# Peptides against a protein of PDB entry 6J54: the designs that were tried, part 163

Target 1, 223 residues: chain A of PDB entry 6J54
Amino acid sequence: NENLFASFIAPTMMGLPIVTLIIMFPSLLFPTPKRLINNRTISIQQWLIQLTSKQMMAIHNQKGQTWSLMLMSLIMFIGSTNILGLLPHSFTPTTQLSMNLGMAIPLWSATVFTGFRYKTKTSLAHFLPQGTPALLIPMLVIIETISLFIQPVALAVRLTANITAGHLLIHLIGGATLALLNINTMTAFITFTILILLTILEFAVALIQAYVFTLLVSLYLHD
Target 2, 42 residues: chain B of PDB entry 6J54
Amino acid sequence: QFQFTGIKKYFNSYTLTGRMNCVLATYGGIALLVLYFKLRSK

## One batch from the design tools (peptide; made by RFdiffusion4, then SolubleMPNN)

Design b2_p19_5_s2 (from b2_p19_5, 11 letters changed)
Fold by OpenDDE base, seed 3:
Structure b2_p19_5_s2 (fold): chain B 223 residues (1-223), chain C 42 residues (1-42), chain A 19 residues (1-19)
Amino acid sequence: as target 1 above (223 residues)
Amino acid sequence: as target 2 above (42 residues)
Amino acid sequence: MFEEISQLFRYLVKLLAEL
């Protein structure tokens, strides 16, 4: 049904795609602080960034901590785009698998290449879990190699699926609520309550998926 | 602490070097198999 | 008053359904 996926169509104005503008819009929500004591909103944002940065960088060495800027920018970008996507008639770029793959593949490749560059022995040894019986070594190495290549795909699909599923559920439950308003008002009220709870959940999911995406990239860097 | 002698010293699943060598040996074996089948097909 | 409340409710649901 075309109506179910209408929100996922890339918007165009005057025949020109405006996806680029939508992707750039979250950057306007995070201005650079210019004062020692900033506004409450900026202070809260900086506090959250500092907390998340401390948590994510705690597992990394000094060299790994150089990635903090990129990882923090990533979580802010995904989080902000996901939250903005919950606005009525908004387009969420993170529902597009192409975008998420475009983020996941380079980041994954960078982490893998950095691992091979600085810790070649450890990275190669990672393909074989410790204590593996000798007979299972070739098979397990192959499985682990396949697992490595699935990582960027799983990362992108996870984000895409979670955000897309949330939007679809809100749309479906909302449509059902509207249909039930003319049939049974009591049932419509129950469905509306579910819709409200679902929307609250989707706000949480939007942030959690941003965090999980960035965390997994960080963990791949640590390995 | 594991004491390995002979071939097990270089190919084991407990030491870092042993694991690395096992991985390299596996990839090398696969590469040789692929090469063999490619050459056989000609 | 009930009709106005119902219209408001329908409007809110419609907004959420359009997400």
Scores: peptide ipSAE 0.202, ipTM 0.749, DockQ to the pose 0.013
Fold by OpenDDE base, seed 5:
Structure b2_p19_5_s2 (fold): chain B 223 residues (1-223), chain C 42 residues (1-42), chain A 19 residues (1-19)
Amino acid sequence: as target 1 above (223 residues)
Amino acid sequence: as target 2 above (42 residues)
Amino acid sequence: MFEEISQLFRYLVKLLAEL
């Protein structure tokens, strides 16, 4: 059991937390283009950024598009950290709930306060769904207010749980395959196949969770 | 356009202004209830 | 060849188990 959670312990070197270095490392993988004609890798990265930016900003008005830089930086950060976390012996900062809450709460609060500042009437009206029967209005307003406060928690927990669960499953199936190699080679081969499929799934989950996290923040801004 | 007359014009669940007023009325009611219980304990 | 494949297999499984 101790081996399962060892990868989630914050790494320290000489008593100093190296988590800060790990968090900053993904920024080195995305250099800013300085030339009109860039390298193939940079061109592909810029193309992906432009594609995702176009898709995410399509639902926003001109004022909402001001958040494009922040949202694109967020998806690139979470996506890159999640993918790098699937390397052997790597630490994923996004498995830490504190990290995800640290991102979710400020972004959520900024979107909510921005909504109340610029669209006060619309924002207040969102606490009551359209067409609600008169008798249910007080109860539903209370539920919607509670729902609003659960949003940042759900956003952080979703990311943390999905990434953590994926890592744990890889560890468990990987450990089972190693144990079965000495017992039965055929069963070990089956479990290994499952492990490969699971690792491919986790690569997809890593990108999807980054996208969903950013998309939900974007959606809260649109409201 | 639903033509609401009377109190329903200001407190309806179909118009933006009506929804806003319902929300404000709900928060105001809760605040008054909390105030009532706080004053009653004293 | 079979032993090499087996060693590679064990190595890959070990790497994945260490993720």
Scores: peptide ipSAE 0.183, ipTM 0.730, DockQ to the pose 0.013
Fold by OpenDDE base, seed 1:
Structure b2_p19_5_s2 (fold): chain B 223 residues (1-223), chain C 42 residues (1-42), chain A 19 residues (1-19)
Amino acid sequence: as target 1 above (223 residues)
Amino acid sequence: as target 2 above (42 residues)
Amino acid sequence: MFEEISQLFRYLVKLLAEL
């Protein structure tokens, strides 16, 4: 059991945590454009950033578009860290709940406070859905208030659980495949096929979770 | 278009202002209840 | 050829298991 979670232990070098360096590493993969016409790789990267930016900001007003830089940096950071986490012997910071809570709570609080500051009436009205019967108003307001406070937790846990579960599943199926190679080659081939499909799925999940995380933060800002 | 008359004009679940007032009334009621029990314990 | 394929397969599985 201890071997299954070894990949999730924070790496140390000479007793010092290298987590800070790992967190900063993805930023090196996104160089700033220096030329009017950049290399093909940088051009594709910029194109993808522009596409995602247009899609995410289409829901927001001009004032909400001020958060575009932060939201785009967030999706690029989470996406890059999740993809890099699928490399052999890699450590994914997003598998740590503390990391995800550290992102979710401040962003959630900032969106909630900005909502109360600029749209006080709308934000207060959000605690009561439209068309609620009069008898259910007090109960529903309480439930909606509790739901609001669960949002950052749900956001962090969703990201953590999806990434962690994917990694664990790859480890388990990979280990099973290795064990079955010596027992039955046919079953090993089946498990290996599942492993390949799962790894492809995890690449997709890595990007989807980054998008969903950023989208939900964006949605909370728009509300 | 819902035409609300009387108290329903200020406390309704359909208008933005009405919803806000309902929320504030709910929180105010809870706060008063908590205050009542706190003062009674004394 | 079969041995080479088997070695490649084992290597790939090990690589994936180390993810």
Scores: peptide ipSAE 0.186, ipTM 0.737, DockQ to the pose 0.013
Fold by OpenDDE base, seed 2:
Structure b2_p19_5_s2 (fold): chain B 223 residues (1-223), chain C 42 residues (1-42), chain A 19 residues (1-19)
Amino acid sequence: as target 1 above (223 residues)
Amino acid sequence: as target 2 above (42 residues)
Amino acid sequence: MFEEISQLFRYLVKLLAEL
């Protein structure tokens, strides 16, 4: 079982954790544009950032659009780390629940506090859905309060669970494929096909989870 | 717009102000209950 | 040729298993 989770152990070099370097590595893949007409790769990156920014900020008012830089940096960070985590012998920081909680809790708290600061009446009213029967009001307010506090946990766990589960499945099916190569090549080919399909799926999941994480933070800001 | 009279004007689940007041009343009630049991335990 | 394909296949499987 320890072999199954070996890829999730924080790597060390000379006894020092190199997790910080791994976390900073995605920033090197997104260089700042220095020219009016940039390189093809940079132009594509900027185009994608503009598209995602336009889509995510479409639901926000002018005040909410001030968070555009934060949200775009977040989606690019999570997306790039998740994609890089699918490389062989790579460590994925987003498989660590502590990291995802470290992102989710401050962002969630910032959105909640922003809501209470600028829309106090609406934020307080959010604890009671419209049209609730009078007898259910106290219980429902309690449930909504609990739901609010579960939001950052659910946000972090969703990202962690999806990325971790994907890595585990790839590892397990990959190991099974290697074992079957010496037993039955035909069955190994079938499991290998499943492995390829799963890896393609995990690339999609990596991007989707980055998008969902950022989108939910954005939605909490909008509410 | 719903027309409410009396206490329902301030405590309703349909208006924004009414919902806010219901939430505040619920939290206030819970806080008072907790305070009551805390003082009773002493 | 078949052996080369088999070696490539094994190599690819190993790479994916190391993810």
Scores: peptide ipSAE 0.197, ipTM 0.748, DockQ to the pose 0.013

Design b2_p19_5_s3 (from b2_p19_5, 13 letters changed)
Fold by OpenDDE base, seed 3:
Structure b2_p19_5_s3 (fold): chain B 223 residues (1-223), chain C 42 residues (1-42), chain A 19 residues (1-19)
Amino acid sequence: as target 1 above (223 residues)
Amino acid sequence: as target 2 above (42 residues)
Amino acid sequence: MFEEISQIYQYLVLLLAQL
């Protein structure tokens, strides 16, 4: 079991944690453009950022669109860290629940406080859905308040669980394929095919989870 | 458009103001209950 | 040739197992 979770241990060199360097590394992959016409890689990156920005900010007013920079930086950070985590012998900081909570709680609190500041009546009214029977109002308000406080936890756990589960599954299927190589080569080929398909899926999951995380933060801002 | 009279004007689940007042009333009620039990335990 | 292919296969599986 120690080998199963070895990839999730925070790496240290000479007893010094290098997690900070790993977190900062994705920033080097996104250089600031200096030219009107940039390289193909930078142009593709900018195009993707613009597309995602337009989609996420389409639901927001001008005041909400001020959050575009924060949300786009968040999606690039999570997406890049998740993809880099799929490299062999790599450490993914997003597998650490502490990191994801550290991102989710401040962002959630900021969205909630901004909602109460600028749309106090609407934010308070959001705790009670329209058309609720009068007898169910107190109970439903309590449920909605609990639901609100679960949001940052659910946001962090969703990201952590999906990325961690993906890594564990790749490790387990990979270990199974190695074990089956000495038992039955035909079954080993089948499990290897599953492993390849799973790795492709995990690449998609890495991007989707980054998108979902930022989208949900954006939706909480809209509400 | 819903026309409400009396108490329903201020406490309804259809209007924005009514919903807000219901939420505030619920929180106020919970706060009073907590306060009551806290004072009773002393 | 089959032994070489099997070694490459094992190496690739091992590499993926380390993800």
Scores: peptide ipSAE 0.027, ipTM 0.670, DockQ to the pose 0.013
Fold by OpenDDE base, seed 5:
Structure b2_p19_5_s3 (fold): chain B 223 residues (1-223), chain C 42 residues (1-42), chain A 19 residues (1-19)
Amino acid sequence: as target 1 above (223 residues)
Amino acid sequence: as target 2 above (42 residues)
Amino acid sequence: MFEEISQIYQYLVLLLAQL
């Protein structure tokens, strides 16, 4: 309990940040297939990538499908880092707001600028919802402009907060179970059951947050 | 398609072009207000 | 058997507490 936030400190060895190695590690888990008939694990991975790609790109037109590689790489990166972060004594780079802002801001800006470049009329019209009363037009345009600038912040904070909160809950419940083991075994068993359910939930949250992050980026591209 | 006549043809919330013009007019108005206050302070 | 199960639970709790 004393080191509640110790797992969120960027690890360093001999004054050198290990964060770069941790970020690069998920790339090793997804080798590029070179054979027509691959290993079972690679085949399952490719199948999952194809399914997710088909689902995410179904919303986009042919021009939007050019972003498929980037979006698929993004979901694989965030998903793998989040899952690996649930290992004991592991550091999750996605718990760092700087990391998520570093992904969110460029992707958001790219989607917004591509929209203004290729669909200028539609993009400008997006600041005013259809059917707005004439009296509310100036105020609503201002609100929609503010909403646009909040999008990258909300995207980064959502990912950071959900992953960080999950880690904190596991740590707190884990600490509580350890304390209760010496007091009452039955209550400790209940808290341990909650801890197991929470860990299963965090595995799901790790994947969902990766999917939601990429989905929102894709939706911003579509608009 | 609602055929708007007059000024409502260019500034309406139902057509794509009308929405675009409303947004541009809003930004233009804000820019003019900012310019007015900046010039007034001098 | 009960002691062994208790030790397994303690070990698992320790692992999860380190997350």
Scores: peptide ipSAE 0.017, ipTM 0.647, DockQ to the pose 0.013
Fold by OpenDDE base, seed 1:
Structure b2_p19_5_s3 (fold): chain B 223 residues (1-223), chain C 42 residues (1-42), chain A 19 residues (1-19)
Amino acid sequence: as target 1 above (223 residues)
Amino acid sequence: as target 2 above (42 residues)
Amino acid sequence: MFEEISQIYQYLVLLLAQL
């Protein structure tokens, strides 16, 4: 069982954690454009960033669009780290709950405090859904307050659980496929097909989780 | 669309101000209850 | 050809299992 979780141990070199270098590595994959007409790879990258930016910021007013740089950097960071984590023998920092909480809690608190600062009436009114019967108002306000405080935890756990579960499934099915190669080749072929489909799914999940994380932060800001 | 009169004008679940007042009243009530039990335990 | 396919298969499984 310890062997299954070996890939989630923070790597060290000469007794020093290299996690900081791994976290900073994705930033090297996004160079700033220096020319009017860039290389095809950089042009595609910039095009994708612009498309994602337009989609995410469409729901925000001009004041909310000030967060565009932060939200776009967040989605690019989480997306790149998740995709790089699907490389063999790689370490994914986003599998660590501490990292995801370290991102979720400050961003959540910043959006909540920004909401209370600029939209105090709307933010306070958000604790009570419209059309609530008068008898249920006190109970529902308490439930919505609890729901608010669960948001950063749910945000971090969702990302951590989805990425971690995907990696574990790849390890388990991969190990089962190797074991079945010596027992039954036909069954091993079936498990290998499942493994390939699962890896394709994990690439999609890696991008979707980055998008969902950033989208939810954006939605909390819109509140 | 909704015309409220009296107390319902200030405490309702349909208007923005009404919802805000209901939330503040709920928190105020809870705070008073907690304060009451804290003072009673002394 | 079958041996080569088997080797590619094993290599891919090992590669994916190390993710």
Scores: peptide ipSAE 0.036, ipTM 0.661, DockQ to the pose 0.013
Fold by OpenDDE base, seed 2:
Structure b2_p19_5_s3 (fold): chain B 223 residues (1-223), chain C 42 residues (1-42), chain A 19 residues (1-19)
Amino acid sequence: as target 1 above (223 residues)
Amino acid sequence: as target 2 above (42 residues)
Amino acid sequence: MFEEISQIYQYLVLLLAQL
């Protein structure tokens, strides 16, 4: 009997971790265009990338649009890894908090430092909301400072928790359906229907979390 | 547009410069307090 | 036919339970 967390253990082959290969695998699904008129699959991919790029960069100025390549690569990476993680017997690197912190902390720090570099006055003023009563200014500045440092943690935990919880829920409901198949077929059918609906939801969550993660990084860059 | 006079011109929560100065003053005050307690503990 | 459908559902459940 496998434990509930067996799917979250980093896989090894011959004592060597194969996590690196799993992390690099999504890059193989997005080949670079080599023709003026690409095949249908690549054309659809490029179209989706262009649409998401236009939406994500709409809030940024010319200097902020320099980050377009990084943000698009980020959303494609997280989205592809999350979707691939929903395949049976697959390992999802984004279920690891270390992976998500490894992405969140550098990106957050980069956005904060770029803010301080190019918009020093506005960045410092961001620690105090406009219209704050004078008596609340010191406390609110402290709270906003704490809030700033919680941002990368919240960014990583949000992604990790949603993907991990989804996998656990699918596993639990799947196990329950298997157990009920031998007890009552009717209840097993109901549970199976819930499982199907849940899996559809998790596909949506996988894409939403990738989008939210990239969007928040983009918003921090804009501020 | 808010017209502030005196110290309120530099330390207000409505203008960008005023907010920046308030933040800097708060951090400066905290730093001085920490420094004071650190020196007092010696 | 019902048994075949049931088997397909069982395989699908097993597949999803492996997630």
Scores: peptide ipSAE 0.019, ipTM 0.661, DockQ to the pose 0.013

Design b2_p19_5_s4 (from b2_p19_5, 12 letters changed)
Fold by OpenDDE base, seed 2:
Structure b2_p19_5_s4 (fold): chain B 223 residues (1-223), chain C 42 residues (1-42), chain A 19 residues (1-19)
Amino acid sequence: as target 1 above (223 residues)
Amino acid sequence: as target 2 above (42 residues)
Amino acid sequence: MFEEISQLYRYLVELLARL
């Protein structure tokens, strides 16, 4: 059973944690353009960043667009770490709840505080949905306040759970395929096919979770 | 535009100001209740 | 050829199982 979670243990080299190096590694994949006409890889990356930036910032006003750099860096960071985590024998930092909470709580707090600072009336009114019956107002305000505080937790847990569950599932099915190779090659082939489909799905999940995480942060900023 | 009179003018679930006042009133009420029980326990 | 394909298959399964 310990082997199932071996991939989630923080790696150490010579007794020193190398998690910091792993976290910084994705930044090496996105070099800054130095030329007017960039390489093909850099051009594709810049194109993707521009597309995602236009899509995400379409919801925001001019003040919200100031957050574009932070939000784009966030989606690129989470997306790249999640994709790199799908490599064999790789450690995915986003499987650690502490890391995701470390990102979710400050960003959520920043969005909430900016909302209260610049749109105090609207932010306070957000605790009460429009058209609420008078008798339900106190209860609903309490529920909405609780919901607000659950948001950063839900944001972090969603990312952690999806990535962790994906890794565990790949590991379990992979182990099953290896076990079945010695028993029946035909069944092993079926399970291997499922494993391939699952890995493709996990690539999609890795990108979707990065997008959803950043999108929700942006939506909290908009509200 | 909703025309509200009396207390409903300040406390309603339809206007922005009314919603804000309802929220503030709710928090104020909870704070007063907590304060009451805290003072009562002493 | 079949043996080579089988070895490649096993290798790929092993790689994916290590995830």
Scores: peptide ipSAE 0.012, ipTM 0.626, DockQ to the pose 0.013
Fold by OpenDDE base, seed 5:
Formats: structure tokens, C-alpha cells, sequence
Structure b2_p19_5_s4 (fold): chain B 223 residues (1-223), chain C 42 residues (1-42), chain A 19 residues (1-19)
């Protein structure tokens, strides 16, 4: 069991944390274009960024579109770190709850405070759904306020749990396949097939979680 | 269009202003209750 | 050829097990 969690320990070299370098590494994969005609890889990256930007910003008004740069940088960061984390012997910073809370809490707070500053009446009215019976108003307002404060926690835990669970599952099935190689080759082949399918699924999950995280932040900004 | 008269004009669950006032009233009531218990304990 | 395939299989499983 101790060996299962070894991949989630923050790496240190000579007593210094290397986590800062790992967090900065995905930024090197997305260089800024300097030429009118770029190579194929940069062109595909720009096309994907433009496509996702158009889809996410379609819901927002002109004031909400100011957040486009931050939201696009967020999805690229989380997506890149999650994909790189699926490499063997790699450390994923997004498996650390502290990292995800460090992203979720400020972004959530900024969206909520922005809402209260520009649309105070609408933001306060969101704590009470329309058509609520008069007797349930105080209770429902309290529940809705608690729900609001759970949002950043749910956002961080969702990302952490999905990525961590995926890594653990790959490790467990991988260890089982290795153990079965010495017992029965046929069963080992079946478990290996499951492992391959699971790794493909985790690549998809890595991208989906990055998208969902950014989408939920965007949705909170719209509300 | 709902026509509300009296107190229902300011405290209703259908209009935006009414919902806002209900929320503010609930927070104000809770704050007053907390203050009352705090002052009573002293 | 069979031995080489078996070694490659074991190597891939080991790499995936280290994830």
C-alpha cells in the first residue's frame, strides 16, 4: 500500500522542491507565434484555443469576455498538466488538493465578488429561487448560502479525486497484470487489455476534467 | 404581471426586488439573533 | 521472435504498472 502512494509524494532534489519547475513546464509547450505562417503544431494549437474560446465565451456578455484570457490559460494549464501526468514516473501537481484549492478558491471568490459589485440586486436574488412558499424562505436562503460556499470545495475535490483515482486504478491493475504474468499468461493478457483501455479512458478524463473545471468557473461568472 | 399590495410588494418571491429584500431580511434577522445571544451571555 | 514479443510485453506492462 505504501508503494501505491509513492507517485503522489512531492519530489525533492537536494532538499529543494522541484514542484515549481514541474508547474512551469507546461508553459513551454505553448510558444507564442512570431510568424505569419506557423508550423503545423502551433496552427493546430491556435485552432483548438480559438474553437474552445468561441464555445465558452458564447454565453457571456462583453463584460464577461474580459475573462477569456484567464479561462483559456486555465484550461490549457490543467489539461497539459493532466496529460503529462499520465507519463510513466511523472508527478501530477493536480493530484494535490492544495494545488486545486489554490486555483479554485481565488477564481470562485473573484467571480462572486465581481457579481456582487456589478449586479448586486441580481446576485442577492439568486439566494432565493422564484416561486418559493413564504414559510420556506428562511430555510432555503440558508441552504443556498451553504451551497455557495461548498462550490469551491466541490470544484477542487472533483478534479483531485478524478485524477488521483485514475492514477491509482492504473497502478493497481498494472501491478495485478505483472503478478499474473508468472501465474497464467492468458489471464494476464486479459488484464493487460483492460489496462490499455483504462489508460485511453484516463487520457479522455484528463481533458474532460480540465474542460469541466473551466466551464464551471465560467458558469459561476455568468450567474 | 403580478400586482402586489402592501407588505407583499416589498417581500415577495416572484419579483427580483422582492427576492432581494427577503434575503436581506433573513440575513438581518440571523445577525440580530446572534447579537441577542451574544449580549445575553455577557 | 516469440521471446522478443514476450519481453516487449513484459516491458510495456512494467511501464504501465509504474504509472
Amino acid sequence: as target 1 above (223 residues)
Amino acid sequence: as target 2 above (42 residues)
Amino acid sequence: MFEEISQLYRYLVELLARL
Scores: peptide ipSAE 0.014, ipTM 0.629, DockQ to the pose 0.013
Fold by OpenDDE base, seed 4:
Order: sequence, then structure tokens, then C-alpha cells
Structure b2_p19_5_s4 (fold): chain B 223 residues (1-223), chain C 42 residues (1-42), chain A 19 residues (1-19)
Amino acid sequence: as target 1 above (223 residues)
Amino acid sequence: as target 2 above (42 residues)
Amino acid sequence: MFEEISQLYRYLVELLARL
């Protein structure tokens, strides 16, 4: 059981934590464009950033679009860290709940405070859904208030759970395939095929979770 | 489009202002209850 | 050729099992 969760322990080299270096590493994959016509890799990256930015900022007004840089940096960071985490012997920072809470709580608080500062009436009205019966108003306001405070936790746990579950499943199936190689090659081949399909799924999950995390932050800002 | 008169104009679950007032009234009521119990316990 | 494929298979399984 200890070997199953060993990959989620914060790595250290010579007693020094290298987690900071791992967190900063994805930034090296996205160099700033220096030329009018860049290479194909940078051009594709910029195109993807522009595409996602256009889609996510479509729901925001001009003031909300000022968050474009923050949201795009967030999705690129989470997405890149999740994808890099699928490499063998890689540590995924987003599997750490502390990391995800560290991102979720400040972003959530910033969106909530921004909403209260600029749209106080609308923000306060969100605590009561439309069409609520009069007798249920006090109870529902309390529930909605609790729901608001659960949002950053749900955001962090969702990302952590999805990425961690995927890594665990890859580890389990991978370990099973390795064990079956010495027992039955045919069954090992079947489990290996499942492992490949699972890894493809996890690549998709890695990107989807980055998008969902950023999208939810964006939606909270829109409110 | 609902036309509300009287107290329902200020406290309703359909209009933006009505919803806001309901929320504020709820928080105000809770705050008063908490204050009442704190003062009673002393 | 079969031995090379088998070695490649084992290598890939080992890499993925270490995830």
C-alpha cells in the first residue's frame, strides 16, 4: 500500500524540496514569441491560447475580460502540470490538495470580492434563487451561503480527485501488467492494451480538468 | 413580469431588489438572534 | 524480430508500470 501512494509524496533531493522546481518547470514549455512568424510549435501554442481565451472570455464584459491573463495562465499551468504528470516517475503537483486549495481559495475569494464590489445587488441576490416560496427563503439563503463557502473546497477536491484517481489507476494497471508478464503473456497483453487506452483517457482528463477548473473560476467571476 | 404591491414589492423572490432585501432581512434576523442570545447569556 | 518486439513490450510495460 505504501508503494501505491509513494508517487504522491513530495520529492526531495539531498534533503531539499524540489517541488518548487517542478511547479516552475511548465513555464519553460511556453516561451514568449520573439518573431513575427514563429516556429510551428509556438504558433500552435499561441493559437490554442487565443482560441481558449476567446471562448472563455465570451461570457464576460470588458471589465471581466481583464481577468483573461489570469485565467489563461491558470489553464496553461494546470493543463501543463497535469500532462507532465503523466510521464513516468513524474510528480504531479496538482495531486496535492494543498496546491489546489492554494489556487482555488485566492481565486475564489478574488472573484467573490470583485462581485460584491462592482455588482453588490446581483451578488446578494444570488443567495436566493428566483421563485423560491416565502417559507423556504430563510433556509435557502443559509444553504446558499454554505454552498458559497464550499465552492473553493469543491473546486480543489474535484481537481485533486480526478488527477489522483487517474494516476492511481494507471499505477495499478501498470503494476498488474508487469506482474502478469511473468505469469501469462497473453493476459499481460490484454492488460497492457487496457493501460494504453487508460493513458489516452487520462491525457483527455488532464486537459478537461484544467479547463473545468478555469471555467468554474470564470463562472464565479461572471456572477 | 409580476406587479407587486405593499410589502411584497420589497420582499419577493422574483425581482432583483426583492431577492436582495430578502437576503439582507435573513442575515439581519440571524444577526439579531445571535445578538439576543449573547446578551441573554450574559 | 520476435525477441526485439518482446523486449520493446517489456520495456514499455515497465515504463508505464512506474507511473
Scores: peptide ipSAE 0.013, ipTM 0.635, DockQ to the pose 0.013
Fold by OpenDDE base, seed 1:
Structure b2_p19_5_s4 (fold): chain B 223 residues (1-223), chain C 42 residues (1-42), chain A 19 residues (1-19)
Amino acid sequence: as target 1 above (223 residues)
Amino acid sequence: as target 2 above (42 residues)
Amino acid sequence: MFEEISQLYRYLVELLARL
């Protein structure tokens, strides 16, 4: 049914795509602090950013910590877009595979290229796990090479699939609860409870997927 | 600590240099095979 | 009270169904 995927169609106003404006909107929610003592909301945001920054950058050396700004901006962007996407009648850019591939492929290529530039020996050795039997070395090197190229695809598809499936499930169960209200109120109450639990789960998934996406990019940079 | 002697010193799956050499040898072997079949087709 | 609760329930379900 076309109605199930209507929320995933890129919105247009007067024939012009407004996707660019939607993508830029989350950046307005995180203003730069101008005062020594900020508002409570801004202070909490800065605290969360600092906390996540410390956790993600703990794995990296001084050179890898140069990517901190980019990785933190990425997690804030994906996290905010995913959370805003849970609003009714909202469009989530991260449900589009093209958007996620557009983020995953350049970041993956940059991390791989950076690894080969600064840690050539370690990067080449990464294609062969330690302790591999001699007979399995050629086959395993090929498999690890293929695995490397699957990384950006897996990164993008994971984010897209989790967010899209969550939205579809909320929509389907929500529609079912509405239909069951006219048939049986008891079953409608059960489905509504499931819907609430699912919505809470999707809030968590929205944040977790943003974190996992940035963490994996960060991990590829560390390797 | 593994003590490797002979060819295993350069081609092993335990040392960083050994793993790197194994990877390069694998890619080199594949490249040579592709080149061989390409030249044979002529 | 029951009517108000039912209306609120319908409103919430409708709101969530629009997600």
Scores: peptide ipSAE 0.012, ipTM 0.630, DockQ to the pose 0.013

